Peptides against a protein of PDB entry 7AE7. Designs and how they scored, part 90

Target 1, 321 residues: chain A of PDB entry 7AE7
Amino acid sequence: KVYKDLREFLEVLEQEGQLIRVKEEVNPEPDIAAAGRAAANLGKNQPAVFFEKIKGYKYSVVTNVHGSWQNHALMLGLDKNTSTKDQFYELNRRWDKFPVPPNVVKREAAPCKENVIDKDINLFEILPLYRINEQDGGFYISKASVVTADPEYPDDFNKLNVGTYRIQVKDRDRVGIQALAMHDIAVQLEKAEAENKPLPIAITIGNNPLVTFMASTPVGYNQNEYEFVGALQDGVPMDIVKSDLYDHLYVPAGSEVVLEGHIIPRVRTVEGPFGEFPGSYSGARLQCEVKIDRITHRTNPIFENLYLGIPWTEIDYLMAL

## One batch from the design tools (peptide; made by RFdiffusion4, then SolubleMPNN)

Design b2_p16_2_s3 (from b2_p16_2, 6 letters changed)
Fold by OpenDDE base, seed 1:
Structure b2_p16_2_s3 (fold): chain B 321 residues (1-321), chain A 16 residues (1-16)
Amino acid sequence: as target 1 above (321 residues)
Amino acid sequence: PEANREKARKLREEAK
């Protein structure tokens, strides 16, 4: 089984009893985090939690999508009861199929292009933003697949980077992003900042689960995460589409929300704190700032965000491989 | 940290 988007995966999770649908209106805080923790208490077979209605917001939230070995098996298109050993074996087998180049689809064929916001950008209108942890310094987008390219080699598809970074909402149209020196985005940003140029960026939310997985998996600077997604789909290419603002950036065709913009060169603003692990907060730091210039999104976009409850958290499953 | 939390709260209130 291959998934075109998050929605197809959520459908399978629901069919397999690995998704709880919360139909009643919830408060962003503390109910989302509390319900996630409650779901985690159901044992090792932790379901995704889909919140249909969030007070003061128009759209839905899903959390804990990758939060169990059953969900991980299903992500690979395997039986949900596939052993961890067999999941690893299958993942490794498929990894050897790299590279599997993605399909570039037309704009009209990409669900992420159904709606466009290019004026009066307000992230709070499109994303049901909430504090993941009680002590967080703000609202975080924690499962975004962030697309950047090498500004010296914008046409080199192998240098296109899709990564997961800590993103704090700073304003209606601004986010802070944690670009650590060890990340490929930091290399690309350094090149842009050397010339005092903005770094083009696309922050994609609510993706094919293998995109989210690969964005959280370190690969070489000259390796494209989308080509690994195709490998992990057992040789089936994923669908990507050109970003609206940049000819050299490609986003997953099925993304729920795409935030297109730029990292402002040589600007650093305070970001954090964020509770990356239960009881562990990374302190406030000066981080780069992204200006959001355009949003594209699916109709009734689903905000996928990380569950950070009692271990094992989603991050443990995403990083355990 | 508290100042950041308050800033975030205000941002949401103003943005909604």
Scores: peptide ipSAE 0.420, ipTM 0.916, DockQ to the pose 0.737
Fold by OpenDDE base, seed 2:
Structure b2_p16_2_s3 (fold): chain B 321 residues (1-321), chain A 16 residues (1-16)
Amino acid sequence: as target 1 above (321 residues)
Amino acid sequence: PEANREKARKLREEAK
């Protein structure tokens, strides 16, 4: 099975008994993190946790989408009981199908374009933001697929980067992003900053699970993650759509939320701390700042965020594959 | 770190 978006995947997870739906209203803190930890205690077959109602917010949260081997099997369209060995075998087999170019769909066909916010941007109206860890320095968007391009070669689709980065909310329309030197985004940012130019960015939230997987998987600088998604879909192209602000940036057509904006050149602000692992906090550092200029989103957008709790955490599974 | 936590709290209160 191939999934067009997060919603189709969540439906399968629920059908397969790999999703817990919390229907009662919860507090953003500490209930989301607490429920995630409780789900992790159910053993090796950790389900996703879907929160329908969050106090003080309009929309839903889902966590632990990639948080088990069963969920990974289902992501690949395999039986949920497929062994880890067979999952790796199938992943490697499909990897050899690279490249599988995506389909560029029309704006009218892209669910991520159902709603537009271009003024008075407030991230708290769109995302049910919460502290993932008790001692976090703020609210994090921890499972976004971030789209950037090479500013020297903006029309080179092979240099289009889709990556996962630590993102802290800084204001209603601003986020801090951790662009480490080892990431492709850092190369692209360096080029932009050399000319004192903004780097165009699209931060996409709630995607096809293979997009999230590939965004978390290092690939070559001249390799497009979307073309790997098509390979991992066993040769079925994924659907992408042009961003609203930038002709050279393409986002997943089915994304729940797209934050379009720019990295402010040569500006650094304090980011962190963040608990990347239980009991381990990365210190506060000066990091890049993104101005959000436009939001597009699906009606009733689902905020997909990373579960960080008792090992094995969702990050452990994302790093293990 | 504590200053960041307090800043985040205020941000949420002001943004809701």
Scores: peptide ipSAE 0.420, ipTM 0.915, DockQ to the pose 0.739
Fold by OpenDDE base, seed 3:
Structure b2_p16_2_s3 (fold): chain B 321 residues (1-321), chain A 16 residues (1-16)
Amino acid sequence: as target 1 above (321 residues)
Amino acid sequence: PEANREKARKLREEAK
């Protein structure tokens, strides 16, 4: 089984009893986090939690999509009861199929292009933003696949980076991004900032689960995460589409939301704190700032966000394979 | 930290 997008995966999770649908209206805080913790208490087979209605917002939230070994098995198109050992074996077998180049689809064929916002951008209208942890310094987008390129080699597809970074909402059209020196995005940003140029960026939310997995998996600077997604799909290419603003940036065709913009050169603003682990907060520090210039999104976009409740957390599962 | 939390609260209230 190969998934084109998050929605196909959520359907399978629901069919397999690995998704809880919350149909009643919830408060963004504390109910989303509380329900996530409650789901985590159901045992080792932690389901995803889909919130259909969130007070004060138009759209839905899903969390804990990668939050169990069963969900990981299903992500690989395996039986949900596949052992962790067999999942690892299959993952490694498929990894050797790299590279599997993606299909570039036309704009009109890409679900992420169904709606466009290019003026009066307000992230709160598109994303049901909430504090993941009670003590967070703001609202975080914690499960985005962030697309950037090497500004010296913008047309080198092998240098296209798809990574996961901590993103705090700073304004209606601005986010802070944690680009640490160890990240490929930091290398690319350094090159742009050396020339005092913006770094083009596409922040993609609600993706094919293997895209999210690969965005959280370190690969070489000259290796494209999309080509690994194709490998992990057992040789089936994934679909990508050009961003609207940048010819050199490609995003997953099925993304729920795509935030297109740029990292503002040589600007650093206060970001944090964020509870990365239960009882552990990274302090507030100066971080990069992204201006959002354009949004494309699917109709009734699903905001996929990270669950950070009781261990094992969703991060633990994403890093376990 | 508290100042940041308050800033975030205000941002949401103003953005909705």
Scores: peptide ipSAE 0.412, ipTM 0.914, DockQ to the pose 0.698
Fold by OpenDDE base, seed 4:
Structure b2_p16_2_s3 (fold): chain B 321 residues (1-321), chain A 16 residues (1-16)
Amino acid sequence: as target 1 above (321 residues)
Amino acid sequence: PEANREKARKLREEAK
């Protein structure tokens, strides 16, 4: 099975008994994190947790989407009980199908374009933001697929990067992004900053689970993550759509939320701390700042965010492959 | 770190 979006995957997770719905209203803190930890304690078959109602917010949160081997098997369109060995075998077999170019769909066909916000941007109206860890320095978007391009080669689709970066909310329309030197985004930013130019960016939230997986998987600078998604879909192209602000940036057609904007050149602001692992906080650092200029989103957008708790965490499953 | 946490708290209170 191939998934067009997060919603199709969540439906399958629910059908397979790998999703818990919390229908009662919860407090963003500490209930989301607490419920995630409780779900993780249910054993090896850690389900996704879908919070339908969050106090003080309009929309829902889902966490722990990639939080088990069963969920990983289902992501690959396999039986949930597929062995880890067979999952690895299948992953490797499909990996060799790279590249599988994506389908570029029309704007009208892209669910991520259902709604537009281009003025009075307020992230808190769109995303049910919460502290993932008690000691976090702020609210984090921890499971976004961030799209950037090489500013010297904006039309080179092979240099289009889709990565996962730690994103701290800084204001209603601003986020801090951790772009480390080892990340492709840092290379692209360096080029933009050399000319004191903004780096165009699209921060996509709530995607096809293979997009999220590939965004967390290191690939070559001249390799497009979307072409790997098609490979991992066993040769079925994924659907992408042109961003609204930038002709050279493409986003998943089915994204729940797309934050379009730019990294402000030569600006650094304090980001962190964040509890990346239990008992381990990264220090506060000066990091890049993104101005959000436009939001597109599906009606009733789902905020997919990372579960962080006791090992094995969701991040461990994303990185163990 | 505490200053950042307080800033985040205020941001949410002002933004909601």
Scores: peptide ipSAE 0.435, ipTM 0.919, DockQ to the pose 0.726

Design b2_p16_2_s4 (from b2_p16_2, 7 letters changed)
Fold by OpenDDE base, seed 5:
Structure b2_p16_2_s4 (fold): chain B 321 residues (1-321), chain A 16 residues (1-16)
Amino acid sequence: as target 1 above (321 residues)
Amino acid sequence: PEENRKKAEELREEAK
């Protein structure tokens, strides 16, 4: 089984009993985090939690999509009861299929292009933003697959990076991004900032689960995460589409939301704190700032965000593979 | 931290 998008995966999770649907209206705080913790307490088979209605917002949230070994098995298109050992075996087997180049689809064929916002951008109209942890300094987008390229080699597809970074909402059209020196994005940003140029960026939300997985998995600077997604799909290419603003950036065709913009060169603003782990808050830091210039999104976009709470957290599973 | 939280809440209220 291969998934084109988050929605196909959520359907399978629901069919397999690995998704809880919350149909009643919830408050952003504290209900989303509380319900996530409650779901985590259901035992080893932690389901995804889908919130259909969030007070003061139009759209839905899903959390804990990668939050169990069963969900990881299903992500790989395996039986949900596949042992961890067999999952690792299959992952390693498929890894050797790299590279599997993605299919570039036409704009009109990409679900992420169904709607466009290019004026009066307001992230709060598109994303049901909530505080993940009680002491968070703001609203975080914690499970985005962020696409950047090498500004020196923009046409080198092998240098196209898809990574996961901590993103704090700073304004209606601005986010802070944590680009640490160990991240490929930091290398690319350094090159852009050396010339005092913006770094083009696409922040993609609600993806094929293997995209999210690969975005959280370190690969070589000259290795494209999309080509690993194809490998992990057992040789089936994933679908990507050209970004609207940049010819050299490609996003997953099935993304729920794509935030296109640029990292403002040589600007640093205070970001944080964020509760990365239960009982642990990272301090406030000066981080990069992204201006959002364009949004494309699916109709009724689903905001996929990271579940953080009682261990095992979703990040623990993402890092365990 | 509290100031950042307040600022975030103000932003949300203004943006909704």
Scores: peptide ipSAE 0.549, ipTM 0.941, DockQ to the pose 0.744
Fold by OpenDDE base, seed 2:
Structure b2_p16_2_s4 (fold): chain B 321 residues (1-321), chain A 16 residues (1-16)
Amino acid sequence: as target 1 above (321 residues)
Amino acid sequence: PEENRKKAEELREEAK
């Protein structure tokens, strides 16, 4: 089975008993994190947790989408009881199908284009932002697939990078992004900053689970993550669409929310702290700042965010593969 | 850290 978007995957998770739906209104804090921890205590078969109603917000949150081996098996279209060994075998088999180029769909065929916000941007109206960890310095978007290109080779599709980065909300239309030197985005940013130019960026939220998986998986600088998604879909291309602001940036057609903007050149602001692991906080650092210039989103967008809790965090599963 | 936390809460209150 291949999924077009997050919604198709969530439907399968629910059918397979790997999703808990919370229908009652919850508080952003502490209820989202508390419910995630409670779900984690159900054992090794940790379900995703879908919050339908969040006090003070219009839209839903889902967490722990990748938070179990069962969810990973289902992501691959396998039986939920497929062993870790067999999952790795299948991943490796499919990896050899690289590259599988994506389909570029028309704007009218892309669900991420259903709604547009191009003025008076307010992230809090679109995303039910909450503190993931109790001592976090702010609200984080921790499971976004961030799209950037090489500013020297913007038309080289092989250099199009889709990565996962720590993103702190800084204002209604601004986010801090942690671009570490080891990440491909840092190479691209360095080139832009050398010329004192903005780096175009698309921050995509709520994707096909294989997009999120590949965005969290390091690949070569000249390898496109979308072409690996097609490989991991056993040779079925994924659907992408051109961004609204940039001809050279392509986003997943099925994204719940797309934040289009630019990294401001040579600007650094304080970001953090963030609890990357239970009981471990990364210190505050000077990080890049993104201005959001346009939002596109599906009707009733789902905010997918990372679950961080004991004993196993969702990041542990994403990094184990 | 506490200052950043306070600023984030103020931002949310102003943005709602």
Scores: peptide ipSAE 0.505, ipTM 0.932, DockQ to the pose 0.748
Fold by OpenDDE base, seed 1:
Structure b2_p16_2_s4 (fold): chain B 321 residues (1-321), chain A 16 residues (1-16)
Amino acid sequence: as target 1 above (321 residues)
Amino acid sequence: PEENRKKAEELREEAK
């Protein structure tokens, strides 16, 4: 089984008993985090939690999409009861299929292009933003696949980077992003900042689960995460579409939300704290700032966000493979 | 941390 988007995966999770729908209206805090913790307490078979209604918001939240071995098995199109050993075996087998180049689809064929916001940008209108942890310094987008390119080699598709970074909402149209020196985005940003130029960026939310997985998996600087997604789909290419603002950036065609913008060169603002692990907070740091210039989104976009409640966290599963 | 939380809440209330 291959998934075109998050929605197809959520359908399978629901069919397999790996998704709980919360149909009643919930408060952003503390109910989302509390319900996630409650779901985690149901045992090792942790379902995704889909919140249909969030008070004060129009759209839905889903969390804990990757939060179990069953969900990982299903992500790979395997039986949900596939052993961890067999999942690793299959993952490794498929990894050797790299590279599998993605299909570039037309804008009209890309679900992420159904709606456009290019003025009066307000992230809170599109994303049901909530505090993941009680002591978080703000609202985080914690499960985005962030697309950047090498500004010296914008046409080198192998240098296109899709990564997961800590993103704090700073304003209606601004986010802070943690670009650590060990991340490929930091290399690309350094090149842009050397010339005092903005770094083009697309922050994609609610993707094909293998995109999210690969964005969280370190690969070489000259390796494209989309080509690994195709490998992990057992040789089936994923669909990507050109970003609206940049000819050299490609986003998953099925993304729920795409935030297009730029990292402001040589600007650092306070970001954090964030509870990366239960009981541990990373300190506040000076981090990069992104201006959002354009949003594209699916109709009734689903905000996929990370579950951080009780060990094992969703991060633990994403990093364990 | 508390100041950052307050700023975030203010932002959300202004943005809703």
Scores: peptide ipSAE 0.552, ipTM 0.940, DockQ to the pose 0.741
Fold by OpenDDE base, seed 4:
Formats: sequence, C-alpha cells, structure tokens
Structure b2_p16_2_s4 (fold): chain B 321 residues (1-321), chain A 16 residues (1-16)
Amino acid sequence: as target 1 above (321 residues)
Amino acid sequence: PEENRKKAEELREEAK
C-alpha cells in the first residue's frame, strides 16, 4: 500500500487500531503533551494521537504518527505485526530501487493548494501551536519537511534538499530554523549568504509518512529525498507540485500546510531552549530566521507534530530504521 | 530562557 498523504495514512492507522482519537476539547498545554505521554505508556504498540479540538484553535493536531514499530510497518505498507527484522529487510530491498523520480502534478490537482494566504499571515490561525515540553522557550514545529535548493544550481533536482529541522515560531509570519553545519541546508544557506541573498524555502507540514521519514534520513547532497520516497514506495513515484513562489522548489502535493518564504540573509536571532530529549535542553543559540511570505493549505489542515516522551521518542523510531 | 518563554506567550496572546 502506498499513501498519497498524511490523511490516507491516518485512516489506515485508525483502521489498524494504531490511532487514538481525542474528540473532547483539550487545552494546548498541558493536555497535548500529557495525552502523548499517556499514549506512550499504553505499551509497545504506541498509537498516534489525534486531537480533534484544541481550545482557542480551529484545527486539529496529530502526534506520534511514527511512534511505534507497528506504525513503521504500516508506513511501508506492510502488516502492522511485521517484525523489525523484516521491516529492515524490506527497507533495504526498496532502497536499492533508488532513484524513483517523482510525478510532478498540476497545481489544480494538488490538495496542498486548496487554500492560499498571501496577506496578513498569522501562523497561529493555521497551526494549533503548543509547547511540546514544559520548559521550551517557545512553540515548535518539529516534524516539518523543509525544502531548499542549491542557489548555485537551482535547476539541479538532485541537489533539492528535503530535511527536518527544528523550527521555533518567532512571530505571526516568522520562524527560527536550526540549520547546523552538518545539514545540507547549511551548505545552501552559506552560498546564499555569501552573496547576501535570501534562501528560498518551503516548510511543509503533514506529509506522506515516507516523506517525513526520508526528510529525517541523511542522504547525499546530490541525492533527492523524493526519489528515495519513490524507492520506499516500492517503485511507485510520489506526487510533487511546484511551489507558488519559486519555480525551482517542489513540495509534496498532499501536504497539509506549506509555508513558503525565505531565510533572511545574515540575520541570526535567539532560538531555544528546546527539550530535544527528556531532561535534556539544548541551550539558546543564535539561529537563522525565516520570513513566511505565502501559505498554502488543505481545507481543515492537520498539524502533525513530534511526540517527545519516555522511554522511546518518535525520533528514536525515525532514526532506528 | 524565561524571557524567551514569556515572549512566546505574549506572541500567542497577541496572535489569537
């Protein structure tokens, strides 16, 4: 089974008993984090947690989408009870199918284009932002697939990067992004900043689970994550669409929310702290700042965000495969 | 850290 978007995957998770739906209105804090922790305590088969109603917000949140081996099996289109060994075997078998080029769809065929916001951008109207950890210095978007290109080679599709980075909300239309030297985005940003140019960026939220998986998986600088997604879909291309602002950036056609903008050159602002691991906070650092210039989103967008809990975080599962 | 947290809460209150 191949998933076009997050919604198709969530439907399967629910059918397989791997999703808990919270129908009652919850508070952003502490209820989302508390419910995530409670779900993690239900045993080895940690379900995704879908919050339908969040006080003070219009839209829903889902957490812990990748938070179990069962969810990973289902992500690969396997039986939920597929052993970890067999999951690894299948992952490796499919990996060898790289590259599988994506299918570029028309704008009118892309669900992420259903709604457009290009004026009076307010992230809080679109995303039910909450503190993931009690001591977080702000609100984080922790499970976004961030699309950037090499500004020297913008038309080289092999250099198109889809990565996962820590993103702190800084304003209604600004976010801080942690671009470390080890990340491909840092190489691209360095090139842009050398010329004092903005780096075009698309921050995509709520994707096909294999997109999120590949965005969290290191690949070569000259390897496109979308072509790996097609490989992991056992040779079925994923659907991508051109961004609205940039001809050289492509986003998943099924993204729940796409934040299009630019990294402001040579600007650094305080980002953090964030509880990356239970009991461990990264210090505040000067990080890059993104201006959001346009939002496209599906009707009733789902905010997918990371669950951080003990003993196994969602990150641990994303990195374990 | 406390200052950053306070600023985030202020932002949310202003943005909601």
Scores: peptide ipSAE 0.557, ipTM 0.942, DockQ to the pose 0.736; fails the geometry check

